# Peptides against a protein of PDB entry 6CSU: the designs that were tried, part 47

Target 1, 51 residues: chain A of PDB entry 6CSU
Amino acid sequence: GALEELRGQYIKAVKKIKCDMLRYIQESKERAAEMVKAEVLRERQETARKM

## One batch from the design tools (peptide; made by RFdiffusion4, then SolubleMPNN)

Design b2_p18_2_s2 (from b2_p18_2, 5 letters changed)
Fold by OpenDDE base, seed 2:
Structure b2_p18_2_s2 (fold): chain B 51 residues (1-51), chain C 51 residues (1-51), chain A 18 residues (1-18)
Amino acid sequence: as target 1 above (51 residues)
Amino acid sequence: as target 1 above (51 residues)
Amino acid sequence: SKEEEELLERMDKYIAEI
C-alpha cells in the first residue's frame, strides 16, 4: 500500500545518504594519503637543508 | 498518524547519520594530524641519519 | 578501520528504525 511504498522511498533515500558518505570517506582517505606523502617529502628537504 | 510517525522516523534517521558523520570527520581529522606529526618526526630522524 | 566499521553499523541501525 501507500504507506509501505513511502517507507520504501524513505529507506532508499537514507541508503543513498549512506553510500554518499562511504564514497566521501574513501575519497578523504586517498586525499589524506597524498597529503602525508607530500608533507614527508617537504620534511625530507627541510631536514636535509638544516643538516 | 502512521504517516506522520514514518516521516518522523525518516527525519530522525537522517539527523542521526548527519551527527555521527560530523563526529567521525572531526575525530578523523585529529587522528590524521597526529599521524602526520608522527610521520614527520620519523622522517626527520631518517633523513638526519642519512646526511 | 574500526571507527569506520562502527560508524557504518550505527548507520545500519538508524536505517532499520524506519
Scores: peptide ipSAE 0.503, ipTM 0.812, DockQ to the pose 0.806
Fold by OpenDDE base, seed 1:
Structure b2_p18_2_s2 (fold): chain B 51 residues (1-51), chain C 51 residues (1-51), chain A 18 residues (1-18)
Amino acid sequence: as target 1 above (51 residues)
Amino acid sequence: as target 1 above (51 residues)
Amino acid sequence: SKEEEELLERMDKYIAEI
């Protein structure tokens, strides 16, 4: 019925939000990893110049 | 009625997800910052020993 | 991560409450 259909639509919408959040988390972790690599490289160069 | 209650449950779910994600993002940023600090320190020490 | 898993579990709970 209409109530069951609406419930299904609501659940689908919330599941989509969950999927979007999962994608965000994954992309954020990848960006963080690249940021750390860049920071490590910069620190190596800086330390090398100072010593 | 049942329809209004169902709508309320949907909205509540979405709001809770939003709040949890915001908290997760904030805590994740803090953890990332501390991780970078630790990594920078380790790299400085490592580079210093090698040079 | 642990924090990620806990987040996802809560999200599933919120969905189940609909």
Scores: peptide ipSAE 0.501, ipTM 0.811, DockQ to the pose 0.811
Fold by OpenDDE base, seed 5:
Structure b2_p18_2_s2 (fold): chain B 51 residues (1-51), chain C 51 residues (1-51), chain A 18 residues (1-18)
Amino acid sequence: as target 1 above (51 residues)
Amino acid sequence: as target 1 above (51 residues)
Amino acid sequence: SKEEEELLERMDKYIAEI
């Protein structure tokens, strides 16, 4: 009935939120990896100049 | 009634997810900062040995 | 990661409570 349908809509909405958060986590991890990559590269340059 | 209770359960779920996600983001930022710090330090050591 | 997995498990629990 109407109650069951509403429950279904609520569950669907929360599952959508979960999916969006998973996507955010994945994208955040990728950005973090690129940040580390860039910092390592810059550090190599700076250290090389100092040595 | 049942409808109000169901709505309450939905709102509660969303709020809990929001709170947990905010905490995760904060802790993830801290871990990322420490990761960069560690990688930079290691890279200094390795580059110094190569030069 | 471990923290990510724990987060997802909690989210599933919250969904199941609806």
Scores: peptide ipSAE 0.505, ipTM 0.813, DockQ to the pose 0.818
Fold by OpenDDE base, seed 4:
Formats: sequence, C-alpha cells, structure tokens
Structure b2_p18_2_s2 (fold): chain B 51 residues (1-51), chain C 51 residues (1-51), chain A 18 residues (1-18)
Amino acid sequence: as target 1 above (51 residues)
Amino acid sequence: as target 1 above (51 residues)
Amino acid sequence: SKEEEELLERMDKYIAEI
C-alpha cells in the first residue's frame, strides 16, 4: 500500500546517502595516501639537504 | 499517525547519519595528521641512516 | 578501518529502524 511504498522510498533514500558516504570515505583515503606520499618526498629532500 | 511516525523515523535516521559522518570526518582528520607526523619521523630516520 | 566499519554498522542500524 501507500505506506509500504513510502517506506520503500525512505529506505532507498537513506541507502543512497550511505553509498555517497562510502564513496566519500574511499576518495578521502586516496587523497590522504597521496598527501602522505608528498610529505615523505618533501621530508627526504629536507633531511638530505641538512645532513 | 503511521505516516507521521514513518516520516519521523526517516528524518531521525538521516540526522543520525549526518552527525556520525561529521564526527567521523573530524576524527579522521586528526588520525591523518598523526599518521603524517609518524611517517615523517620514520622517513627522517631512514634517510639519515642511508646518507 | 575499524572506525569506518563501526560507522557503517551504525548506519545500517539507522536504516533498520525505519
């Protein structure tokens, strides 16, 4: 009925939010990995120069 | 009625997800900062030893 | 991560409450 259909729509909407959050987390981890890589490279240069 | 209660449950779910995600993002940034700090320190040691 | 998994578990609980 109408109630069941609306419930289905609500559940679908919340599941979409969950999926969007999962994608955000994955993309954030990728950006963090690249950030660490860049910081490590900069540190290598700085450390080497100061040796 | 049942419709209003269902709507309330949907809104509550969305708000909880939003709050949890905001907290997760904040805590994730803090963990990322500490991770970078640790990696930089390890890199200093490694670079210094190999010089 | 464990924090990510805990977040996802909570989200599933919120969905189940609808």
Scores: peptide ipSAE 0.507, ipTM 0.813, DockQ to the pose 0.781

Design b2_p18_2_s3 (from b2_p18_2, 5 letters changed)
Fold by OpenDDE base, seed 4:
Structure b2_p18_2_s3 (fold): chain B 51 residues (1-51), chain C 51 residues (1-51), chain A 18 residues (1-18)
Amino acid sequence: as target 1 above (51 residues)
Amino acid sequence: as target 1 above (51 residues)
Amino acid sequence: SEEEEELLKRYDEEIESI
């Protein structure tokens, strides 16, 4: 009935949000890794220049 | 009625997820900043040792 | 992380509450 259909839609919507957040977390981890790599590279160059 | 209760449950769930994610993002940024700082420090020490 | 796992756990609990 209408109640069951609506419940299904709500559950689907929340599950989608969960999925979106999981994807965000994964992408955030990838960006963080790249950021660290870039900072390490810059720091290495800076240190070498001063030594 | 049942429909209003169900709608309320959905809205509450979505709002909770939103709040949790906002907090997660904020905490994640803080952790990322500290992680970069630590990596830069380690890299500086490593580079200095090799130079 | 433990924090992420806890978030996901809460999401599942919210879904179950509907």
Scores: peptide ipSAE 0.236, ipTM 0.725, DockQ to the pose 0.838
Fold by OpenDDE base, seed 5:
Structure b2_p18_2_s3 (fold): chain B 51 residues (1-51), chain C 51 residues (1-51), chain A 18 residues (1-18)
Amino acid sequence: as target 1 above (51 residues)
Amino acid sequence: as target 1 above (51 residues)
Amino acid sequence: SEEEEELLKRYDEEIESI
């Protein structure tokens, strides 16, 4: 019935939000890894200049 | 009625997921900052040893 | 991670509550 259909739609919407969150987490981890890599390279250069 | 209750359950679920995500983002940023700090310090030591 | 696993668990619980 209408109630079961609406329940299904709500469950589907929440599942989509869950997927969006997981994607964000993955993308955030990738960005963080790139930021760390860039910072390490900059720090090598800075430390070398100070030596 | 049943429809209003179901709508309430959906809204509550979405709000909880949103709050969990915001908390995760905040904690993830804090951990990332600490990881960068630690990596920068390690890289300074490594670079210095190689110079 | 443990945190991600816990988030997934909570999300599943919220879905089941609907």
Scores: peptide ipSAE 0.237, ipTM 0.725, DockQ to the pose 0.790
Fold by OpenDDE base, seed 1:
Structure b2_p18_2_s3 (fold): chain B 51 residues (1-51), chain C 51 residues (1-51), chain A 18 residues (1-18)
Amino acid sequence: as target 1 above (51 residues)
Amino acid sequence: as target 1 above (51 residues)
Amino acid sequence: SEEEEELLKRYDEEIESI
């Protein structure tokens, strides 16, 4: 019935949000790793120059 | 009625997920900042020692 | 992480509450 169909749609919507969150978390971790890598390299160069 | 209650449950679920995500993002940013700070300091010491 | 796992568990609970 209409109520069951609506419930299904709501559940689907929430599940989509959950999936979007998981993707965001994964992408965020990857970006963070690359940012740290870049920062480390930059600091090595900066420190070496100042030494 | 049942329809209004169902709608309310959906909205509540979405809001809760949103709040949890915002908190996660904020805490993640703070942890990332501290991690970068620590890594930078470590690299400075390591580079200095090797120079 | 444990935090992420807990978050996901809460999401599942919210879904089940609908």
Scores: peptide ipSAE 0.233, ipTM 0.721, DockQ to the pose 0.810
Fold by OpenDDE base, seed 2:
Structure b2_p18_2_s3 (fold): chain B 51 residues (1-51), chain C 51 residues (1-51), chain A 18 residues (1-18)
Amino acid sequence: as target 1 above (51 residues)
Amino acid sequence: as target 1 above (51 residues)
Amino acid sequence: SEEEEELLKRYDEEIESI
């Protein structure tokens, strides 16, 4: 019925938001790893110049 | 009625997920900043030893 | 992480409450 159908739509919408969040978390971890890698490389140059 | 209650449950769930995500993002940024800071310090030591 | 696992658990509970 209409109520069951609407409930299904709401559950589907919330599940989509959950999936979007999980994807964001994964992508954020990857970006953070790249940021650390870049910062380490920059710091090597900076430290080497000051030695 | 049942329809209004169901709509309320959906809105509540979405708002909760949103708030949890915002908190996660903020805490993740703080952890990332500390991780970079620690990595930079370790890299300075490592680079200095190799120079 | 443990934090992410707890977030997922809470989200599943919210979904089940609908």
Scores: peptide ipSAE 0.238, ipTM 0.725, DockQ to the pose 0.816

Design b2_p18_2_s4 (from b2_p18_2, 5 letters changed)
Fold by OpenDDE base, seed 1:
Structure b2_p18_2_s4 (fold): chain B 51 residues (1-51), chain C 51 residues (1-51), chain A 18 residues (1-18)
Amino acid sequence: as target 1 above (51 residues)
Amino acid sequence: as target 1 above (51 residues)
Amino acid sequence: SKEEEELLKRYDEYIESI
């Protein structure tokens, strides 16, 4: 019925949101790691230049 | 009726999810910025020590 | 992480509340 259909639609939507957020978090961690790696390298060069 | 009540619960739950997600993202960005700031400072000291 | 786990826990609670 209408109630069961609405409930099913909502559950599906929330599960999708959960999946999307997990993917976002994982990809964000990977990007952050890459950013830190690049920043570390740049700071080493810049510090050495100033010394 | 029952359908309207369920719909109301759906809308309320989705709004909570959205708010929680946005807050998490914002706080995560702030923590990441602080982490990078600390890493930059440490790398400057370490590079200087090795020079 | 702990924070992520708590977030996911809330998602489950929202699903179960319907």
Scores: peptide ipSAE 0.380, ipTM 0.774, DockQ to the pose 0.724
Fold by OpenDDE base, seed 4:
Structure b2_p18_2_s4 (fold): chain B 51 residues (1-51), chain C 51 residues (1-51), chain A 18 residues (1-18)
Amino acid sequence: as target 1 above (51 residues)
Amino acid sequence: as target 1 above (51 residues)
Amino acid sequence: SKEEEELLKRYDEYIESI
């Protein structure tokens, strides 16, 4: 019935949000790792320049 | 009616999840910035140690 | 970011689907 269908729509919405967030977290971790790598590289270049 | 009331509750719940995620994203950015700062500091210490 | 904006737009769509 309408109630069960409404419940289904709610559950589906929540599950979609959950999946989106899991993906966001994973991609965010990857971006963070790359950013750290880039910053470390920049720091090394800056150190070399000051030598 | 009961159906409309339940729908309202479901929408409210999902909106809350959205707000929670917005907060999480903001806090995640702050944590990422702190992590980069810490890594740069570590790199400087490592450079100093190798000198 | 563009990614975050897209995410939020999708969330609105999910809400509207109820």
Scores: peptide ipSAE 0.404, ipTM 0.783, DockQ to the pose 0.764
Fold by OpenDDE base, seed 5:
Structure b2_p18_2_s4 (fold): chain B 51 residues (1-51), chain C 51 residues (1-51), chain A 18 residues (1-18)
Amino acid sequence: as target 1 above (51 residues)
Amino acid sequence: as target 1 above (51 residues)
Amino acid sequence: SKEEEELLKRYDEYIESI
């Protein structure tokens, strides 16, 4: 009935948000790792240049 | 009626999840920035020590 | 960001689907 359909729509919406956020978190971690790698490399170069 | 009220509650719940995720994203960015700062500092020290 | 904007758009769509 209408109640079951409405509940289903709610659950579906929540699940989609959950999936989106899990993907975002994973991609964010990957981007952060790459950012750190790049920054570490740059910092090594900067430090080496200063010394 | 009851169905409309329930629908409103479901929408409210999903909107709250949206807000929670926006806050999470903002806080994650702040944490990432602090992590990079710390890593840069450590890398500077490590490089200086090696040279 | 563009990614965040797309997330927001999808969230609105999910809300509208209820």
Scores: peptide ipSAE 0.405, ipTM 0.784, DockQ to the pose 0.769
Fold by OpenDDE base, seed 2:
Structure b2_p18_2_s4 (fold): chain B 51 residues (1-51), chain C 51 residues (1-51), chain A 18 residues (1-18)
Amino acid sequence: as target 1 above (51 residues)
Amino acid sequence: as target 1 above (51 residues)
Amino acid sequence: SKEEEELLKRYDEYIESI
């Protein structure tokens, strides 16, 4: 009925949000790791150049 | 009616999830920024020590 | 960011689907 259908729409919306956020979190972690790696390397080079 | 009332509750719940995730994203960005800052500082110290 | 903007748009679409 209408109530079951509405409940289904709610559950579907929540599941979509969950999936989107899990993907975002994973991608953000990967970007953060690469950013840190790059920053560390740049800092090593910069510090060495100034000494 | 009951259906409209339930729909309102479901929408409210999903909006709450959205807000929670936005807060999480903001907090994650702040943590990431602090992590990079700390890593840069540590790298400067370590590089300087080895030279 | 653009990525976050797209997420927000999708979330609004999910809400509107109810």
Scores: peptide ipSAE 0.401, ipTM 0.782, DockQ to the pose 0.783

Design b2_p18_3_s1
Fold by OpenDDE base, seed 5:
Structure b2_p18_3_s1 (fold): chain B 51 residues (1-51), chain C 51 residues (1-51), chain A 18 residues (1-18)
Amino acid sequence: as target 1 above (51 residues)
Amino acid sequence: as target 1 above (51 residues)
Amino acid sequence: DSEEELLKRIEEAIKELE
């Protein structure tokens, strides 16, 4: 009935949002790791020049 | 009626989830910025010692 | 913009419920 259908729609929406957020978090962590790696490498070069 | 009220409650719950995720994203960006800043400072010290 | 893409997907899910 209408109540079961509405409940199903809510559960579907919440599950999709959850999955999208988990994917974003994982991708964000990977991007952050790469940014840190790049910054560390750049900083080593800069500091080495100053010494 | 009961159906309209339940629909309203589900919409409210999903909007709350959205708001919580937006807050998480903003806080995550701030934490990432601080992490990069800290890593740069540590790397400067480490590289300086090696030179 | 990964954040913008995420927000669009979330809005689509909300739209299906409303």
Scores: peptide ipSAE 0.263, ipTM 0.719, DockQ to the pose 0.782
Fold by OpenDDE base, seed 2:
Structure b2_p18_3_s1 (fold): chain B 51 residues (1-51), chain C 51 residues (1-51), chain A 18 residues (1-18)
Amino acid sequence: as target 1 above (51 residues)
Amino acid sequence: as target 1 above (51 residues)
Amino acid sequence: DSEEELLKRIEEAIKELE
């Protein structure tokens, strides 16, 4: 009935949001790792240039 | 009725999840910024020491 | 950006309940 359908819709929505967030976190970690790598390399070059 | 009340509760719960995720993202950005700042400073010192 | 896309997907899920 309507109550069971509503419950199902809620559970489905929550699961989707959870999955979307997990994907975002994973992709964010990958981007952060590359950003740090690039920044470290840039900083080494900048510091070396100033020496 | 019971159906409308439950629907309201489900919507409220999902909106709370959204807010929690927004807070997580904001805090994660702040932590990432501080981590980059610390890494840059460490790298400058390391590079300078090797020169 | 990736954050905007995430928020858009979340809003789509909420819309199914409203």
Scores: peptide ipSAE 0.262, ipTM 0.718, DockQ to the pose 0.760
Fold by OpenDDE base, seed 3:
Structure b2_p18_3_s1 (fold): chain B 51 residues (1-51), chain C 51 residues (1-51), chain A 18 residues (1-18)
Amino acid sequence: as target 1 above (51 residues)
Amino acid sequence: as target 1 above (51 residues)
Amino acid sequence: DSEEELLKRIEEAIKELE
């Protein structure tokens, strides 16, 4: 019935949001790792140049 | 009626999840920025020590 | 603009309830 369908829609929406967030977190972690890697390499060059 | 009220509650719950996720994203960005800052400072010290 | 895309996906999920 309408009540069960509405409940189903709520659960579906929550699960979709969860999945989208998990994907975002994973992609964000990967970008962050690459940013740190790049920053470390850059900083080594900069620090060395200043010495 | 009860069905409309339940629908409203589900929408409210989903919107709360959205807000919580946005807050998480904001806090995550701040933590990432601090992490990069700390890594840069650490790397400067490490690079200098190795020279 | 991954955050914007995420927000759009969330809004789409909400739209299914409204």
Scores: peptide ipSAE 0.267, ipTM 0.721, DockQ to the pose 0.763; fails the geometry check
Fold by OpenDDE base, seed 1:
Structure b2_p18_3_s1 (fold): chain B 51 residues (1-51), chain C 51 residues (1-51), chain A 18 residues (1-18)
Amino acid sequence: as target 1 above (51 residues)
Amino acid sequence: as target 1 above (51 residues)
Amino acid sequence: DSEEELLKRIEEAIKELE
C-alpha cells in the first residue's frame, strides 16, 4: 500500500545518499593522496633551493 | 493524516542526512588542511637534514 | 567539481522522495 511504498522510497533515498557519499569519500582520498605527493615533491625542491 | 505526517518525517530525516554530510565534508577539508600543513613542516625538516 | 556533482545526486534522491 501507500505506506509501504513511502517507506520503500525513503529507504531507497537513504541508500542512494549513502552510496554516493562513500564513492565521494573514496575518490576524495585518492585525490588527496596525489595532492600530498605533489606537495611533498614541491616542498623538497623548495627547501633544497633555500639550502 | 498519519500518512502525510510520516511523509513529512521522512523528508525531514533525509534533509538532516544531507546537512550532516555537508558538515562532514567541511570538517574533512579542515582536517586535510591541517594534515598538509604538518606534512609540509615535517618534509622541510627532513629535507634539510639530508642536505 | 566532484563535490558539486555529489550534491546534485543527493538533491536528486531527495526530489524522488518529495
Scores: peptide ipSAE 0.262, ipTM 0.718, DockQ to the pose 0.758

Design b2_p18_3_s3
Fold by OpenDDE base, seed 3:
Structure b2_p18_3_s3 (fold): chain B 51 residues (1-51), chain C 51 residues (1-51), chain A 18 residues (1-18)
Amino acid sequence: as target 1 above (51 residues)
Amino acid sequence: as target 1 above (51 residues)
Amino acid sequence: SSEEELLKRIDKEIEELE
């Protein structure tokens, strides 16, 4: 009925939002990892130039 | 009626989740900024020790 | 931004309930 359908819509919305946030977090973590990787590489190159 | 009130409660709950997520994102950005700040300070100190 | 897109998706889900 209408009540069950409304409940279903709420649950669907919450799950969708959860999935969107998880994807955002994952993508953010990947970007952060790439930034750290790039920084480490730069630091190593700077160190190499000083040797 | 009861159905409309429940609908309102579901909308309120979803909006609460949105707000919680926004707060999480904001806090995450602040933590990231502090990490970058700390790294810059460390790099400056390392440079100073080499001078 | 990715954050802006996330917020748009969330708002769309809220809109479907309203």
Scores: peptide ipSAE 0.291, ipTM 0.735, DockQ to the pose 0.823
Fold by OpenDDE base, seed 2:
Structure b2_p18_3_s3 (fold): chain B 51 residues (1-51), chain C 51 residues (1-51), chain A 18 residues (1-18)
Amino acid sequence: as target 1 above (51 residues)
Amino acid sequence: as target 1 above (51 residues)
Amino acid sequence: SSEEELLKRIDKEIEELE
């Protein structure tokens, strides 16, 4: 009935939000890793120029 | 009625999840910033020792 | 941004529930 359908809609929404968050977290980790890699490389070069 | 009340509770729950996610994202950004800061400091010292 | 797109998707899910 309507109650079961409403419950289904809630569960579907929550699951979709969960999936979106997991994807965001994964992509965020990848971006963070690349950012750190780039920063490390930049800092090595900057430090070397000053030494 | 009961159906409308339950619907309201579900919507409230989903909105709470959204708020929790926003807080998590903000805290994650802060942690990432501190991690980069620490990495930069570490790399400066490591590079300096090798020069 | 990726964060903005995430929030848009979440808002869409909330809208469909409302």
Scores: peptide ipSAE 0.292, ipTM 0.740, DockQ to the pose 0.794; fails the geometry check
Fold by OpenDDE base, seed 5:
Structure b2_p18_3_s3 (fold): chain B 51 residues (1-51), chain C 51 residues (1-51), chain A 18 residues (1-18)
Amino acid sequence: as target 1 above (51 residues)
Amino acid sequence: as target 1 above (51 residues)
Amino acid sequence: SSEEELLKRIDKEIEELE
């Protein structure tokens, strides 16, 4: 019935949002790791020049 | 009626989830910025010692 | 951005309930 269908729609929406967030978190972690990696390499160059 | 009230409750719950995610994203960005800042400072020290 | 894309997807899920 309408009540069961509405419940199903809510559960589907919440699960989709959860999946989207998990994907975003994973991709964000990877981007952050690459950002740190790049910054470390640049900083090594800069500091080496100053010494 | 009961169906309309339940629909309203489900919409409210999903909007709350969205708000929680926005807060998480903002806090995650701030933590990432602090992580990079700390890493840069540590790397400057390490590279300086090596030179 | 990836964040903007995420928010668009979430908004679509909310729109489907409304």
Scores: peptide ipSAE 0.290, ipTM 0.740, DockQ to the pose 0.779
Fold by OpenDDE base, seed 1:
Structure b2_p18_3_s3 (fold): chain B 51 residues (1-51), chain C 51 residues (1-51), chain A 18 residues (1-18)
Amino acid sequence: as target 1 above (51 residues)
Amino acid sequence: as target 1 above (51 residues)
Amino acid sequence: SSEEELLKRIDKEIEELE
């Protein structure tokens, strides 16, 4: 009935949000790793020029 | 009625989940900024020792 | 951004309940 369908809609929404967040977190970690790698490389070059 | 009240509770719960996600994202950005800052500092020291 | 896309998807899920 309507009550069961409403509960189902809620559960579906929550599960979808969870999946979206997990994907975002994973992609964010990958971007962060690349950003740190680039920053470290630039910092080495900058430090070397100042030495 | 009971059905309308339950629907309201579900909507409220999902909106709270959204807020929790926003807070997580903001805190994650702050942690990432601090991590990069620390990494840059360590990299400068490491590079200097190798020069 | 990926963050903006995430939030848009969440908002759509909320809209389905409303």
Scores: peptide ipSAE 0.292, ipTM 0.740, DockQ to the pose 0.765

Design b2_p18_3_s4
Fold by OpenDDE base, seed 5:
Parts: C-alpha cells; sequence; structure tokens
Structure b2_p18_3_s4 (fold): chain B 51 residues (1-51), chain C 51 residues (1-51), chain A 18 residues (1-18)
C-alpha cells in the first residue's frame, strides 16, 4: 500500500546517499594518494639530478 | 493524516543526513587546510635556520 | 568539482522523496 511504498522510497533515498558518500570518500582518498605519489616522483627526480 | 505525517518525518530525516554530510565535507576541508598551513610553517622555519 | 557533483547526486535523491 501507500505506506509500504513511501517507506520503500525513504529507504532507497537513504541508501543512495550512503552510496554516494562512500564513493566520494574513496575517490578523495585516491586523489590524495595520487598527489603524494606525484610529489614523491618529483622529489626523486630532483635528487637524481644532484647525484 | 498518518501518511502525511510519516512523509514529513522521512523528508526531515533525509534533510538531516544531507546537513550531516555538508558538515563533514566542510570539516574535512578545514582539516586539510590546517595540515597545509602547518607544513608551510615548518618549511619556513627550516629555511630560516639555513639563512 | 567532485564536491559539487556529490551534492547534486544527493539533491536528486531528496527530490525523489519529496
Amino acid sequence: as target 1 above (51 residues)
Amino acid sequence: as target 1 above (51 residues)
Amino acid sequence: SSEEELLKRIEEAIEELE
């Protein structure tokens, strides 16, 4: 009935938001890791030139 | 009626989740900015010692 | 931005309920 459908819509919305946030957090971590990786590579290149 | 009240409660709950996520994002940005600030200060101190 | 896209997706989920 109408109550069951409304409950289903609420649960669906909450699950969608949860999924979106988990994805955002994961992508944010990956971007941060990539930034660190790029910095380390630049540092290694600079060190190599001095050797 | 009961259906309208339940709908209102579900909408309120979802809006609460949205607000919590916005706060999390803002606090995450502030923490990141503070980490960068601390790093810059350490770099300046190191440079000053070498001068 | 990635944040703007996230907020857009959240808003879409809310609109389905309202």
Scores: peptide ipSAE 0.229, ipTM 0.699, DockQ to the pose 0.821
Fold by OpenDDE base, seed 4:
Parts: sequence; structure tokens; C-alpha cells
Structure b2_p18_3_s4 (fold): chain B 51 residues (1-51), chain C 51 residues (1-51), chain A 18 residues (1-18)
Amino acid sequence: as target 1 above (51 residues)
Amino acid sequence: as target 1 above (51 residues)
Amino acid sequence: SSEEELLKRIEEAIEELE
């Protein structure tokens, strides 16, 4: 019935948001790791040049 | 009616989840920026010590 | 951006309920 369908739509929406957030978090961690790696390498060059 | 009230509650709940996610993203960006800053400073010390 | 894409996907999920 309409009540069950509405409940199903709510559950589906919440589950989708959960999945989207988990994916975003994972991808964000990967980007952050690469950003730190790149920044560390640049900083090594800068520090080495100044010494 | 009961169906309309329930629908309203579900919509409210989903919108709250959206707001929570936006806050999480903002706070995550702030933490990431501080993490990068700290890592750069540590790397400067390490590179300087090794040279 | 990745954030904008995420927000778009969330909005699509909300639209299915509304």
C-alpha cells in the first residue's frame, strides 16, 4: 500500500545517501594522501634549495 | 492525515541528513588543511636535519 | 568538484522521496 511504498522510498533514499557518503569519504582519503605526498616532495625541494 | 504526516517526517529526516553531511564536509576540509600544514612543517624539520 | 557532484547525488535521492 501507499504507506509501505512511502516507507520503502525513505529507506531507499537514506541508503543511497549512505553509499554516496562512503564513496566520497574513500575518494577524499585517496586525494588527501596524494596531496600530502605531493606537498611533502615539494617541501623537500624547497628546503634543500634554501640550505 | 497520517500518510501526509509520515511523509513530512521522512522528508524532514532526509533533509537533516543532508545538513549533517554538509557540516561533515566542511569540518573535514578544515581538518585536512591543518593536517597538510602540520605535515609540511614536520617535513621541513626532517629535510633540514638530514642535510 | 567532487563535493558538488556528491551534493548533486544527494539531491537526486531527496527528489525521489519528495
Scores: peptide ipSAE 0.233, ipTM 0.708, DockQ to the pose 0.786
Fold by OpenDDE base, seed 3:
Parts: structure tokens; sequence; C-alpha cells
Structure b2_p18_3_s4 (fold): chain B 51 residues (1-51), chain C 51 residues (1-51), chain A 18 residues (1-18)
């Protein structure tokens, strides 16, 4: 009935949000790792150049 | 009625989840910025030490 | 941005409930 349908809609919404967040977290970790790697390389060159 | 109240509670719960996620994203950005800053400083010292 | 896209997806999930 309507109550069961509403409960189903709530569970579906929460599961979708959970999935979207997990994807965002994973993609954010990948971007952060790549950003740090690039920054480390640039910083090494900058520091070495100034020496 | 009870169904309308439950619907309201579900919407409220989902909106709370959204708010919690926004906070998590903001805090994650702040932590990431601080981690990058710290890594840059450590990398400068490491590179300079090796020179 | 990735954040903007995430928020859009979350809003779509909320709209299905409302």
Amino acid sequence: as target 1 above (51 residues)
Amino acid sequence: as target 1 above (51 residues)
Amino acid sequence: SSEEELLKRIEEAIEELE
C-alpha cells in the first residue's frame, strides 16, 4: 500500500545518496592523490632551482 | 494523518543526510588543504636536505 | 564541479521522495 510504497521510496533515496557519496569520496581520493603527486614534483623542482 | 506525518519525517531525515554530507564535504576540503600545505613544507625540507 | 554534480544527484533523490 501507500505506506509500503513510501517506505520503499525512502530506502531507495537513502541508498542512492549513499552510493553517490561513496563515489564522490573515491573520486575525491583519486583527485587528491594526483594533486599531491603533482605538487610534490613541482615543489622539488622549485626548491632545487632555488638552491 | 499518520501517512502525511511519516512522509514529513522521511523528507526531514533525507534533508538531514544532505546537510551532513555538505558538512562532510566542507570538512574534507579543509583537511585536504591542510594536508597539502603540510606536505609542501615537508617536501621543501626533504629536497633541500638532499641538495 | 564534482561537488556540484554530487549535490545535483542528491537533489534528484530527494525530489523522488517529495
Scores: peptide ipSAE 0.235, ipTM 0.709, DockQ to the pose 0.791; fails the geometry check
Fold by OpenDDE base, seed 1:
Structure b2_p18_3_s4 (fold): chain B 51 residues (1-51), chain C 51 residues (1-51), chain A 18 residues (1-18)
Amino acid sequence: as target 1 above (51 residues)
Amino acid sequence: as target 1 above (51 residues)
Amino acid sequence: SSEEELLKRIEEAIEELE
């Protein structure tokens, strides 16, 4: 009935949001790791130049 | 009626989830910035010691 | 951006309820 369908729609929406967030978090971690690697490299170069 | 009331509750719950996720993203960005600052500091120290 | 795309997907999920 309408009640069961509404419940199903709610659950579907929540599950989709959860999946989207998990994907975003994973992709964000990957981007962050690459940014840190780049920053470390630049920092080593700059520190070396100043010394 | 009961159906309309439940629908309202589900919509409210989903909107709250959205807000919680937005807050998480903001707080995550702040933590990431602090981690980068700490990493830069440690990298400068280690580079200096090796030279 | 990836964040903008995430928000878009979340909004689409909400629209299925409203």
Scores: peptide ipSAE 0.232, ipTM 0.707, DockQ to the pose 0.738

